# Ledger of designs, part 2: peptides against a protein of PDB entry 5EG6

Target 1, 151 residues: chain A of PDB entry 5EG6
Amino acid sequence: RLRSQTVSTRYLHVEGGNFHASSQQWGAFYIHLLDDDESEGEEFTVRDGYIHYGQTVKLVCSVTGMALPRLIIRKVDKQTALLDADDPVSQLHKCAFYLKDTERMYLCLSQERIIQFQATPCPKEQNKEMINDGASWTIISTDKAEYTFYE

## One batch from the design tools (peptide; aimed at target 1 T45)

Design b1_p8_4_s3 (made by RFdiffusion4, then SolubleMPNN; from b1_p8_4, 5 letters changed)
Fold by OpenDDE base, seed 2:
Structure b1_p8_4_s3 (fold): chain B 151 residues (1-151), chain A 8 residues (1-8)
Amino acid sequence: as target 1 above (151 residues)
Amino acid sequence: MKAIPKKA
């Protein structure tokens, strides 16, 4: 017997001047590639090309223009963020967003709030950091946000 | 799932 379970998806969204996650609403975000040496600020230079893990990106809400701090997009393997992965970022694969120049802080969903979560060093593997599920994100196309997901 | 809708 096959069973389908409805998966509740929480989408990154900007409302009331704040980032949050909603199952009812979603924002459309630009993911801009930056130079590794780009400084933090409201103004930044966007690079051309495909985004790879390990690169610096800016998430900008297409409606409000609000942006998160500079992030390093990292590949996720189970409950770990990979520090040395550099292959092209693919949609639908889990990723984590390290807040650049922090002590292992990652973009995280806690209930409906967007917070920073401090990853724990992986003592067994220096190229990995342990994150929680809330710090694992999936990049999707905007048209996909209108779908209902099942597992 | 936690999703970030990307705009082209």
Scores: peptide ipSAE 0.496, ipTM 0.924, DockQ to the pose 0.068
OpenDDE base, seeds 1, 3, 4, 5: peptide ipSAE 0.021, 0.035, 0.200, 0.038; ipTM 0.627, 0.651, 0.820, 0.615

Design b1_p8_4_s4 (made by RFdiffusion4, then SolubleMPNN; from b1_p8_4, 5 letters changed)
Fold by OpenDDE base, seed 1:
Structure b1_p8_4_s4 (fold): chain B 151 residues (1-151), chain A 8 residues (1-8)
Amino acid sequence: as target 1 above (151 residues)
Amino acid sequence: MKAIPKRA
C-alpha cells in the first residue's frame, strides 16, 4: 500500500523542550546503541554495530540534542512486546521502547503527547507483554518521512 | 501510524 505518511502518520518530534508527536512536523533522530551496562545520563558511550532487539539504545534529536532515557528496543508482535527477541532491528517490523529499569513502562503516544504506558504481563506467554497500539512504533528513514512509503 | 524518523 502506497500512501502519503505526511497526512496519516504521527511523527516523534521535539518542540519547546518536550517530546510530542505531530502529523505536520517531524524530528530526525539518532538511535545510538549502548552497552547493556551503560549508566543513565546525558553523556554516554556509543557502540558500533547493528542494533538488535533487546539491546539498549538512546534516541537523540539531531536538531536539539534532546534525548529520551535509556530504552530497550523490543520487537512487536501484534499488540505484544517480545521480551526475548534478539534478531536485527528491521524497519519492516514495528517495535516498542521499554524504559529501562522501570516496571514494564513503554514509550507511548496518547493523542499528541508522549507518555509512559505500563504493559500488562501475558499470563500464558511469559516472553510477551501486552502493550497498546500507542506503544507500537515504526522506525523509518528520514527521506520516507518527508514523502511517501509502502505499507 | 507512529513513526520515528531515523538519521543515518
Scores: peptide ipSAE 0.470, ipTM 0.922, DockQ to the pose 0.064
OpenDDE base, seeds 2, 3, 4, 5: peptide ipSAE 0.465, 0.020, 0.467, 0.450; ipTM 0.921, 0.580, 0.922, 0.918

Design b1_p8_5 (made by RFdiffusion4)
Pose (drawn by RFdiffusion4):
Structure b1_p8_5 (pose): chain A 148 residues (1-2, 6-151), chain P 8 residues (1-8)
Amino acid sequence: RLTVSTRYLHVEGGNFHASSQQWGAFYIHLLDDDESEGEEFTVRDGYIHYGQTVKLVCSVTGMALPRLIIRKVDKQTALLDADDPVSQLHKCAFYLKDTERMYLCLSQERIIQFQATPCPKEQNKEMINDGASWTIISTDKAEYTFYE
Amino acid sequence: SHRKMKSS
């Protein structure tokens, strides 16, 4: 959110995008700190905590973003030292692991990476673009099937 | 527990 500004992470046309019309449901998988990038990867059980490495995988298309470090957001900053459990409707930032402070970010409908600004005296914090702050919530679905 | 996965 930038209420009219609300966009959702979604996958269509073979790309991740920030949609104003539809939202995707993504599996969030915990990865070990030393797992490497690839089409194939190992996931781990447990509750998701800030500072941990995760993979987001589209439940519909199966496509996934690169490894991300989920980080807690305070106003406009990513807190690199935060390690408590990720909770419903928390603000989050996703650092693209092994990049120069590049975060998952939207530019209107586009999903891009955007570099964070290091903070002056508080070096456990990085300033992030408004499009790099994401609210997380668990999802569910009900299905009914009938035929005449 | 651990398991392997593959993306599309």

Design b1_p8_5_s1 (made by RFdiffusion4, then SolubleMPNN; from b1_p8_5, 5 letters changed)
Fold by OpenDDE base, seed 4:
Structure b1_p8_5_s1 (fold): chain B 151 residues (1-151), chain A 8 residues (1-8)
Amino acid sequence: as target 1 above (151 residues)
Amino acid sequence: MSYKMRSK
């Protein structure tokens, strides 16, 4: 017998100075566009313009100021990250956050933890990398800094 | 504007 499992929706959140994936709370983050040649650091220069897939961004918690390393937003097609997509980022589509300057490492949740997941090269399609479900995210605009769910 | 990141 085989059974399917349901996974609860989780949100990126910062608590106690750490990023985690919460089913009860979500954090509001600023997404700052950076130049492709911007160096890693706490201080960075924000670029003007609409964010496109393939561009480098910084996710900064609006409440704590905690930031993730530089990320490249990549378009997701089913369970693959597209390496060559460069159209404007859509909040209606799934995306993946590639950790810049890594070997196919993506921002991923594992239970309540935020980890790096190494994508697998797609043997048939050079422009795609295979990611797991935990590495697929939806960006949703919000006016609130933090929200707590009641289940 | 701020955003929340929701898992798949």
Scores: peptide ipSAE 0.621, ipTM 0.949, DockQ to the pose 0.056
OpenDDE base, seeds 1, 2, 3, 5: peptide ipSAE 0.589, 0.618, 0.613, 0.601; ipTM 0.944, 0.949, 0.948, 0.945

Design b1_p8_5_s2 (made by RFdiffusion4, then SolubleMPNN; from b1_p8_5, 6 letters changed; failed a check: a repeat of another design)
Amino acid sequence: MKRKLRAK

Design b1_p8_5_s3 (made by RFdiffusion4, then SolubleMPNN; from b1_p8_5, 6 letters changed)
Fold by OpenDDE base, seed 2:
Structure b1_p8_5_s3 (fold): chain B 151 residues (1-151), chain A 8 residues (1-8)
Amino acid sequence: as target 1 above (151 residues)
Amino acid sequence: MSYKMRAA
């Protein structure tokens, strides 16, 4: 019998005080909704309500407490981030994390590293930005703090 | 509720 190839998937994870992309571990993160005018910092006020695309959020590791800078969740269509989407965030749908107050910088996976990738303006559609494939993420709910698995 | 972020 032919063995099927295992698809390698990477997850956002915190290890050794750093964010990285792991194919064997995933971190559980709290997604905190912030007001659009909330300032950057380790301490922040969480807003109640459902998260919509275009809103500002903080991703906080449930285990370490480490957080990424303020992010705007944007809906992804193929290889483009939608700038004007404002519907509720859908789990399991591709999204992008725009680093707030940057020039089109997005949270991006590069092999095992987490980097910032600068999106390119879409010449044909002003409401879209072209992103790297590594800048597309899927949000998946979990009740686990951390999980390790073998591929 | 917590979430994991999977690379797409």
Scores: peptide ipSAE 0.703, ipTM 0.959, DockQ to the pose 0.055
OpenDDE base, seeds 1, 3, 4, 5: peptide ipSAE 0.697, 0.703, 0.701, 0.699; ipTM 0.959, 0.959, 0.959, 0.958

Design b1_p8_5_s4 (made by RFdiffusion4, then SolubleMPNN; from b1_p8_5, 6 letters changed)
Fold by OpenDDE base, seed 2:
Structure b1_p8_5_s4 (fold): chain B 151 residues (1-151), chain A 8 residues (1-8)
Amino acid sequence: as target 1 above (151 residues)
Amino acid sequence: MSYKVKAK
C-alpha cells in the first residue's frame, strides 16, 4: 500500500523578528490601506475604504507589530501580475505584492524564506509583468491572531 | 479584520 503524499502549503509568519514562510504556523496580518502618497515608515496613516488592486497597503503582524515595507497589491493572472487591475481585492484570487518604489520587485517565497523577486516585463502585454510562482499569494480573512498545526 | 497570507 502506497501512502499518499500531502501537498505542503506555506504561510507568511513572523518569528524571531523576521518574516518567513512556515508550513506549520501562520500569522494574522492587518492589511492597512494607505494613500498613494503616504511615505514609508513605521508610523503611517490608515485610509478608510475597501482595498482595490493597485492600491498601497501595509501588512502588519497582529502579534508582533512587525510590518513589511509599503506594498502595492496587484492581481495575478497565471504567472503575471496585472499592472492596471483596479477592481476590489478578492480573497478568491491570487495576488502579488509589489514593493513600492522598486524596479519590479515582488514579495516572494523561496523555500522558507521571504525574499524579493524581480519581475520581468511582458513583451507582448505592457500591462503585465512576469512573476514566478513564489510571488503569488492568497489572502484569507481570519479572526485568529496566530495558529499552529501539525501535519 | 486580519488576514492569513498563504503562499502559492
Scores: peptide ipSAE 0.544, ipTM 0.934, DockQ to the pose 0.056
OpenDDE base, seeds 1, 3, 4, 5: peptide ipSAE 0.526, 0.539, 0.532, 0.543; ipTM 0.929, 0.932, 0.932, 0.933

Design b1_p8_6 (made by RFdiffusion4)
Pose (drawn by RFdiffusion4):
Structure b1_p8_6 (pose): chain A 148 residues (1-2, 6-151), chain P 8 residues (1-8)
Amino acid sequence: RLTVSTRYLHVEGGNFHASSQQWGAFYIHLLDDDESEGEEFTVRDGYIHYGQTVKLVCSVTGMALPRLIIRKVDKQTALLDADDPVSQLHKCAFYLKDTERMYLCLSQERIIQFQATPCPKEQNKEMINDGASWTIISTDKAEYTFYE
Amino acid sequence: HTKLKAAP
């Protein structure tokens, strides 16, 4: 959110995008700190904590973003030292692992990476673009099937 | 631990 500004992470046309009309449901998988990038990867059980490495995989298309470090957001900053459990409707930032402070970010309908600004005296913090702050919530679905 | 594969 930048209420009219609300956009959702979604996959269509073979790309991740920030949609104003539809939202995707993504599996969030914990990865070990030393797992490497690839189409194939190992996931681990447990509750998601800030600072941990995760893979987001579209439940519909199966496509995935690169490895991300989920971080807690305070106003406009990513807190790199935060390690508590990720909770419902928390604001989060996703750092693209092994990049120069590049975060998952939207530019209107486009999903891009955007570099964070290091903080002056508080070096456990990085300033992030408004499009790099994401609210997380668990999802569910009901399905009914009938025929005449 | 479980191994997974992402779609291209």

Design b1_p8_6_s1 (made by RFdiffusion4, then SolubleMPNN; from b1_p8_6, 4 letters changed)
Fold by OpenDDE base, seed 4:
Parts: structure tokens; C-alpha cells; sequence
Structure b1_p8_6_s1 (fold): chain B 151 residues (1-151), chain A 8 residues (1-8)
């Protein structure tokens, strides 16, 4: 037997110099594309081009300038992060943010806190990792721009 | 800039 659960919608936000999850406040973030070999640091070089899944990015708060560590943006299918997806990032897809150079750690929302969640390897599919709901994110444009990709 | 929403 399954019971439906109502979950309050929360957004990534910076408050008091810390990242947190807010139901009322919407943080605006720049998603900067980095080179795959870019080192960690407060200073980084932004790469030109459209962001694809599997690429390294920096999330920077537009107001405070606070940034998260280097992340690899990954495509999400249901409750799994796809490790080999490399198509352009679409706002129609859910995504996950893998903390680069970690043991399957993903940016995760837990109540009002932003934490690292360790994904579990998918036993039958080596190209997938199982994440929880809190590690799945939706990118929302600040305008009403919609993108469609054609084969 | 973009906004990020949790997508359970």
C-alpha cells in the first residue's frame, strides 16, 4: 500500500552567507560553464558555449556572489542520475548536481538545509546512480523563454 | 540567471 505525500516546494537560496532551502524566497543563480580541467577556487575562468549534461559548472548567487564547489550537471530520469548523458541541458528535464571529485555526492535539499547526499550505484545499470527526491532539481528561467531541440 | 527548485 502506498500513500501520497504532499511536499512543500522549496528553492535554493542564500541567506546569512549560507545556502539553504526556502519556500518563500527564490535565489537567482548564474550557471557558469567551466572547462573539465578547471581547478577548484573562488577565481575561475568561464568557458564559452551551451551547457551540456556531464559538464562542469559553477553555481553563483547573483546577489551575494556566493558559490558552490564545482559541480557536474547530470540529467535525471525518474530517481536516477544519468552518468553518460551529454545532450544540451534542457529546462524540461530534472537535473542533479554531482559534487566533482566526490564519492557520488550530490547537492541535496533536506528540509530547509542544503546537504550532500551520497547516491547509490545502480546494480543493473552502470550508467545510472540512484538519488533521492531532494537531489533532483528543476531549472527555472527568470523569463518565459522556452527551448526546443530538434534532431 | 536561473532559479533552482527542488523537484521531488
Amino acid sequence: as target 1 above (151 residues)
Amino acid sequence: PRRLRAAP
Scores: peptide ipSAE 0.434, ipTM 0.905, DockQ to the pose 0.048
OpenDDE base, seeds 1, 2, 3, 5: peptide ipSAE 0.198, 0.401, 0.314, 0.364; ipTM 0.793, 0.896, 0.866, 0.889

Design b1_p8_6_s2 (made by RFdiffusion4, then SolubleMPNN; from b1_p8_6, 4 letters changed)
Fold by OpenDDE base, seed 2:
Structure b1_p8_6_s2 (fold): chain B 151 residues (1-151), chain A 8 residues (1-8)
Amino acid sequence: as target 1 above (151 residues)
Amino acid sequence: SRRLRAAP
């Protein structure tokens, strides 16, 4: 008998000093808005305001303080990341996290690992990049007081 | 704060 692939929900989590994807544990992360010209580093200046698609963000684990590299948060439409969306980030939309200064690399979940996935250009639509399902993320609010998204 | 999950 052929083994079928099952779809499971996994959460971004930090354990043992590493980012991983857990089916049982989830991490709470600060999503910090940065200026577009903010340099990469452990120290950064957080910008005030609502986060919009296309803006630069830092994901920081609320417990460990570990952070991912600077990311551009992009709106996802089906299996494509939208390059030109600039409306406020909504929890109703899936999002993708483009790693800044990369060639179409996106934060991606692959089994238990967090990896970079290279998106492919959409041949028919120049404002879209094709991503896999693992590169599509759902943001779930845990604390309304610190960071707000458009709802 | 937010939590992120893969959304297939």
Scores: peptide ipSAE 0.139, ipTM 0.797, DockQ to the pose 0.046
OpenDDE base, seeds 1, 3, 4, 5: peptide ipSAE 0.049, 0.069, 0.065, 0.048; ipTM 0.713, 0.758, 0.742, 0.691; seeds 4, 5 fail the geometry check

Design b1_p8_6_s3 (made by RFdiffusion4, then SolubleMPNN; from b1_p8_6, 4 letters changed)
Fold by OpenDDE base, seed 4:
Structure b1_p8_6_s3 (fold): chain B 151 residues (1-151), chain A 8 residues (1-8)
Amino acid sequence: as target 1 above (151 residues)
Amino acid sequence: PRTLRAAP
């Protein structure tokens, strides 16, 4: 599952055929690794192995099959996304999802909505882009499960 | 912490 690290923590979820952010419900996603030259589309070829920062990934909802556009997973350092980090992605460490082939657009939580947020260049560090808290995510591995809660 | 493995 994906969790955005804002003041109000929310989970990436799919409902009604669209992506949204829920404070209580989370979706389980397949994260597929793509070749750097893989084109956008519903059908894509996947690679094996551990995901590294800077690589192209596809997030696919395990329930609906809904997918986000191709993303580049980037390491987060405080309020910045690193453009040149290439070490293995660690769970629970903050990351950002750059929408591939855009002008610094990142997957972002805005209240209950999932939007694209445009990062600003870091004036003093060319290998970094400034993002907001809503564009900072953590990844937690989980098995798909259903739960019922009672008050 | 564990590293993230791509889904098949």
Scores: peptide ipSAE 0.388, ipTM 0.905, DockQ to the pose 0.059
OpenDDE base, seeds 1, 2, 3, 5: peptide ipSAE 0.387, 0.045, 0.030, 0.035; ipTM 0.905, 0.713, 0.627, 0.646

Design b1_p8_6_s4 (made by RFdiffusion4, then SolubleMPNN; from b1_p8_6, 3 letters changed)
Fold by OpenDDE base, seed 1:
Structure b1_p8_6_s4 (fold): chain B 151 residues (1-151), chain A 8 residues (1-8)
Amino acid sequence: as target 1 above (151 residues)
Amino acid sequence: MRKLRAAP
């Protein structure tokens, strides 16, 4: 009889000056909202307000200060990144991080490595791009909210 | 799962 194995959870972490996916260490990152026209660089202006899908963000390690390039945070539906979603970012939804100014490159986990994964266009759905599971992230925030669902 | 912890 075949047995199912529990897949280990991986956490975004910075070690040795590199971003990686750790099974033991869980880094904390600032998610800074940027203007859409903000240029790439180590110095950037943080915008006030709630982050919405489709907006440009910077992920900065709270410990090392290391940052990833500018990202567009996108809402994930199953195995697709939504290109036109613009509602507020929620912990109820998975998200993907598109590397700005690339050809559909997304922040992706491959084993313990953080890589770029090129999404493919979704046929018949121009507002979606197909990503793999490694490019789908769950954000855990200290911001607590309660949600009520009605059947 | 892949998790990212957001700092306040």
Scores: peptide ipSAE 0.419, ipTM 0.903, DockQ to the pose 0.052
OpenDDE base, seeds 2, 3, 4, 5: peptide ipSAE 0.081, 0.088, 0.209, 0.124; ipTM 0.747, 0.759, 0.817, 0.774; seed 3 fails the geometry check

Design b1_p8_7 (made by RFdiffusion4)
Pose (drawn by RFdiffusion4):
Structure b1_p8_7 (pose): chain A 148 residues (1-2, 6-151), chain P 8 residues (1-8)
Amino acid sequence: RLTVSTRYLHVEGGNFHASSQQWGAFYIHLLDDDESEGEEFTVRDGYIHYGQTVKLVCSVTGMALPRLIIRKVDKQTALLDADDPVSQLHKCAFYLKDTERMYLCLSQERIIQFQATPCPKEQNKEMINDGASWTIISTDKAEYTFYE
Amino acid sequence: SYRKLKES
């Protein structure tokens, strides 16, 4: 959110995009700190904590973003030292692991990476673009099937 | 527990 500005992470046309009309449901998988990038990867059970490495996989298309470090957001900053459990409707930032402070970010409908600004005296914090702050929530679905 | 996955 930048209420009219609300966009959702979604996959269509073979790309991740920030949609104003539809939202995707993504599996969020915990990865070990030393797992490497690839189309094949190992996931781990447990509750998601800030600072941990995760893979987001579209439940519909199966496509996934690169490895991300989920980080807690305070106003406009990513807190790199935060390690408590990720909770419902928390603001989060996703650092693309092994990059120069590049975060998952939207530019209108487009999903891009955007570099964070290091903080002056508080070096456990990085300033992030407004499009790099994401609210997380668990999802569910009900299905009914009938025929005449 | 651990398991392996592959992306599309």

Design b1_p8_7_s1 (made by RFdiffusion4, then SolubleMPNN; from b1_p8_7, 7 letters changed)
Fold by OpenDDE base, seed 2:
Structure b1_p8_7_s1 (fold): chain B 151 residues (1-151), chain A 8 residues (1-8)
Amino acid sequence: as target 1 above (151 residues)
Amino acid sequence: MTKTLRAA
């Protein structure tokens, strides 16, 4: 008998008032487009339009209303975040979330935890920063508020 | 529409 390998993926989720990475649940989030000069805070003004790489966004949990700090969504190429990409965000591409006004800190998962990972400058390519795999994300559209599954 | 974020 051949046993199938269980491959577990992790999703961003909010539980117990905290963001975490779950292989059993995923959260549904609003990705709000903000103006580049929008200040940090619980209250913010949402802009209309399609989101492009390089723009400022707010991730808000549709269930709890909890939000992450302002993020700049960046295009990912392998293990590098592109600093100058400005094309429309596509679900076909991996992305990274730079925490705005930080020293190259990116939204990252480490096991079940959501942490900040400091990217390393790419000396030979000034338009790129080196990130780890945990800082790469895939955006998936969903109409459900929350999903729980058991393997 | 809402989105989910999956670790890549």
Scores: peptide ipSAE 0.575, ipTM 0.942, DockQ to the pose 0.055
OpenDDE base, seeds 1, 3, 4, 5: peptide ipSAE 0.569, 0.531, 0.552, 0.042; ipTM 0.941, 0.935, 0.938, 0.697

Design b1_p8_7_s2 (made by RFdiffusion4, then SolubleMPNN; from b1_p8_7, 6 letters changed)
Fold by OpenDDE base, seed 2:
Order: C-alpha cells, then sequence, then structure tokens
Structure b1_p8_7_s2 (fold): chain B 151 residues (1-151), chain A 8 residues (1-8)
C-alpha cells in the first residue's frame, strides 16, 4: 500500500494480472537493458551498462514478474518523442516508451487503462514524433522516491 | 528499480 497518494498523478501498476494506471498504487519495475537485436520473449538476456535513450529495455514488475513487450525508451520534448536522442536516461526528463517493431506505437495512459497510442510523424522535424500527454512518463528511482509503497 | 508515473 502507498503511504500517500496524489490526485493528479497516476502510476503504472500491475493488478489482477493486468497493467493499469493507478492513482493510489504504484508498481516497482526493473528496467532491464537489452541488446538491440534481442528477440521478444518472456526470457531475455540482460545487458550491462547504463541505459541511454534509443536503447531497448524491458519493464518487469518486481512483484508479479509481469513484463511489457520490448520497448525503446525515447526522450520527450514537450509533445514529441525524439527519435535520435542517445544521451543517458535522466530522471529529470520525461520519456516515452516506443513499442518495438510497431508502427509508432507508444505506451500510453488513458484514465485507468494502459494502452498503445500511435504517434504521428512530425511534418517539420523528421527526428520527432508527436505523442499525447498520456504517452509521456516520468521515471522515479525507488531509492529516493517521495512516495513509499509497502508491499 | 524504478517507478513510472504520469500526471492524470
Amino acid sequence: as target 1 above (151 residues)
Amino acid sequence: MTRTLRAA
């Protein structure tokens, strides 16, 4: 359970075998770095190193072990996902999770649901894709999280 | 570990 809750923030959480967006509960996830050529599957080889934007990652719930499909973590600039950013992932920046091998599908929050949102190409900037607010995520380390969850 | 969150 969460010690505190927010009204205007929702958290990625696994409940009843499904991913959902909760305002009162949050999941702790492992972010595993994968090789770019790693195949999709429940079992995967984790790569050592610091995660950079543009790299392939797996989000795995620390409690249930449930995982999302392979994702490419991308840097967000306002309402756009940057396709060519490759600097280290920072907790100071919002990010987007592109579902690998899809047509611009991103992990998206819609009310209590976790869905896929199809980004649209940015007409003026080929290195950007337009996403909605629901596809913008903030990563917070559990080591220094303001909100504590007791499992 | 990390926690993903988004403003509702």
Scores: peptide ipSAE 0.060, ipTM 0.721, DockQ to the pose 0.044
OpenDDE base, seeds 1, 3, 4, 5: peptide ipSAE 0.042, 0.041, 0.053, 0.049; ipTM 0.701, 0.712, 0.726, 0.701

Design b1_p8_7_s3 (made by RFdiffusion4, then SolubleMPNN; from b1_p8_7, 7 letters changed)
Fold by OpenDDE base, seed 2:
Structure b1_p8_7_s3 (fold): chain B 151 residues (1-151), chain A 8 residues (1-8)
Amino acid sequence: as target 1 above (151 residues)
Amino acid sequence: MKWKVRAA
């Protein structure tokens, strides 16, 4: 009998000083809200408030303290990132992480690596950019610092 | 609050 292989869900994780995507572990991250004019750096001022799409955030690993560059969290609709969505971020919706001040570069999963993927402008809808599936994420609240599981 | 980030 031919058996279908199960594809495991991958989570953002920090290991060995690098960001990667793991099917066995997930990292707990702080998603810090920043001011729109906050500069890039390891030191930053955290802003109070609920995070909305379109806002600038810093993802910081709660265990290692490692952080990604400043990101703009954007709402995802199918295979497109919405450029003008500004409603509160939802755990029920897919999101994309635009690397701030880049030419449409988004945080993307490729195999087990975290890379930057350049979105393509949507010619028919100027308020959307086309992303690949690897550039879509879901955020989930957690009280745990790190969790390892086996499927 | 902490978050995990899952590939969609």
Scores: peptide ipSAE 0.675, ipTM 0.954, DockQ to the pose 0.057
OpenDDE base, seeds 1, 3, 4, 5: peptide ipSAE 0.656, 0.666, 0.661, 0.668; ipTM 0.950, 0.954, 0.952, 0.952

Design b1_p8_7_s4 (made by RFdiffusion4, then SolubleMPNN; from b1_p8_7, 6 letters changed)
Fold by OpenDDE base, seed 3:
Structure b1_p8_7_s4 (fold): chain B 151 residues (1-151), chain A 8 residues (1-8)
Amino acid sequence: as target 1 above (151 residues)
Amino acid sequence: MTYKLRSA
């Protein structure tokens, strides 16, 4: 007898002082807007305003305070990151997080691990970079710091 | 305001 298809979904989460991709829990993160010239560090100045693609952000876990390095949020079209998009960030479509000041490194999940994935240039389109599926994310607003669920 | 990040 045929069984229902299982959908594999993972969320960014912090456990034991480490970032990981969990199928059981999700973490709630602050997405702080930074100035383009803000330096890397534990202390940073948050800018007011609605976040647009191409801007620099800091992701901070609301429970642990753990933070990722400075990221540039980029719009995703299929399997490519757009380098020149600057419209407001929407929860309705995919995005990618470029690690600022790296050679095309993006925040990526592989199984339960969070890794860096190096995008490849698009030969015919200089305003795009090719990423894998693990480097594409969806942002969803929430008022809870942490949640456990079962599917 | 907080956000969760889900695999696409």
Scores: peptide ipSAE 0.768, ipTM 0.970, DockQ to the pose 0.055
OpenDDE base, seeds 1, 2, 4, 5: peptide ipSAE 0.759, 0.765, 0.767, 0.762; ipTM 0.968, 0.969, 0.969, 0.969

Design b1_p8_8 (made by RFdiffusion4; failed a check: the pose's geometry)
Pose (drawn by RFdiffusion4):
Structure b1_p8_8 (pose): chain A 148 residues (1-2, 6-151), chain P 8 residues (1-8)
Amino acid sequence: RLTVSTRYLHVEGGNFHASSQQWGAFYIHLLDDDESEGEEFTVRDGYIHYGQTVKLVCSVTGMALPRLIIRKVDKQTALLDADDPVSQLHKCAFYLKDTERMYLCLSQERIIQFQATPCPKEQNKEMINDGASWTIISTDKAEYTFYE
Amino acid sequence: HSTYMLFN
């Protein structure tokens, strides 16, 4: 959110995009700190904490973003030292692991990576673009099937 | 597995 500005992470046409019309449901998988990038990867059980490495995988298309470090957001900053459990409707940032402070970011409908600004005296913090702050919430679905 | 929605 930048209420009219609200966009959702979604996959269509073979790309991740920030959609104003539809939202995707993504599996969030915890990965070990030393797991490497690839189409194949190992996931682990447990509750998601800030600072941990995760993979986001579209439940519909199966496509996934690169490894991300989920980080807590305070106003406009990513807190790199935060390690408490990720909770419903928390604001989060996703750092693309092994990059120069590149975060998952929207530019209108486009999903891009955008570099964070290091903070002056508070070096456990990085300033992030407004499009790099994401609200997380668990999802569910009900299905009914009938035929005449 | 649990699924999540992300929005900005």

Design b1_p8_8_s1 (made by RFdiffusion4, then SolubleMPNN; from b1_p8_8, 6 letters changed; failed a check: the pose's geometry)
Amino acid sequence: MKLYGLYT

## One batch from the design tools (peptide; aimed at target 1 N18 G65 I114)

Design b1_p9_1 (made by RFdiffusion4)
Pose (drawn by RFdiffusion4):
Structure b1_p9_1 (pose): chain A 148 residues (1-2, 6-151), chain P 9 residues (1-9)
Amino acid sequence: RLTVSTRYLHVEGGNFHASSQQWGAFYIHLLDDDESEGEEFTVRDGYIHYGQTVKLVCSVTGMALPRLIIRKVDKQTALLDADDPVSQLHKCAFYLKDTERMYLCLSQERIIQFQATPCPKEQNKEMINDGASWTIISTDKAEYTFYE
Amino acid sequence: EDITWYQAK
């Protein structure tokens, strides 16, 4: 959110995008700290904590973003030292692992990476673009099937 | 900058 500004992470046309009309449901998988990038990867059980490495995989298309470090957001900053459990409707930032402070970010409908600004005296913090702040919530679905 | 994604296995 930038209420009219609300956009959702979604996959269509073979790309991730920030949609104003539809939202995707993504599996969030924990990865070990030393797992490497690839189309094949190992996931682990457990509750998601800030600072941990995760893979987001579209439940519809199966496509996935690169490894991300999920980080807690305070106002406009990513807190790199935060390690508590990720909770419903928390504001999060996703750092693209092994990049120069590049975060998952929207530019209108586009999903891009955007570089964070290091903080002056507080070096456990990085300033992030407004499009790099994401609210997380668990999802569910009900299905009914009938025929005449 | 641009970002990439792939089909997960």

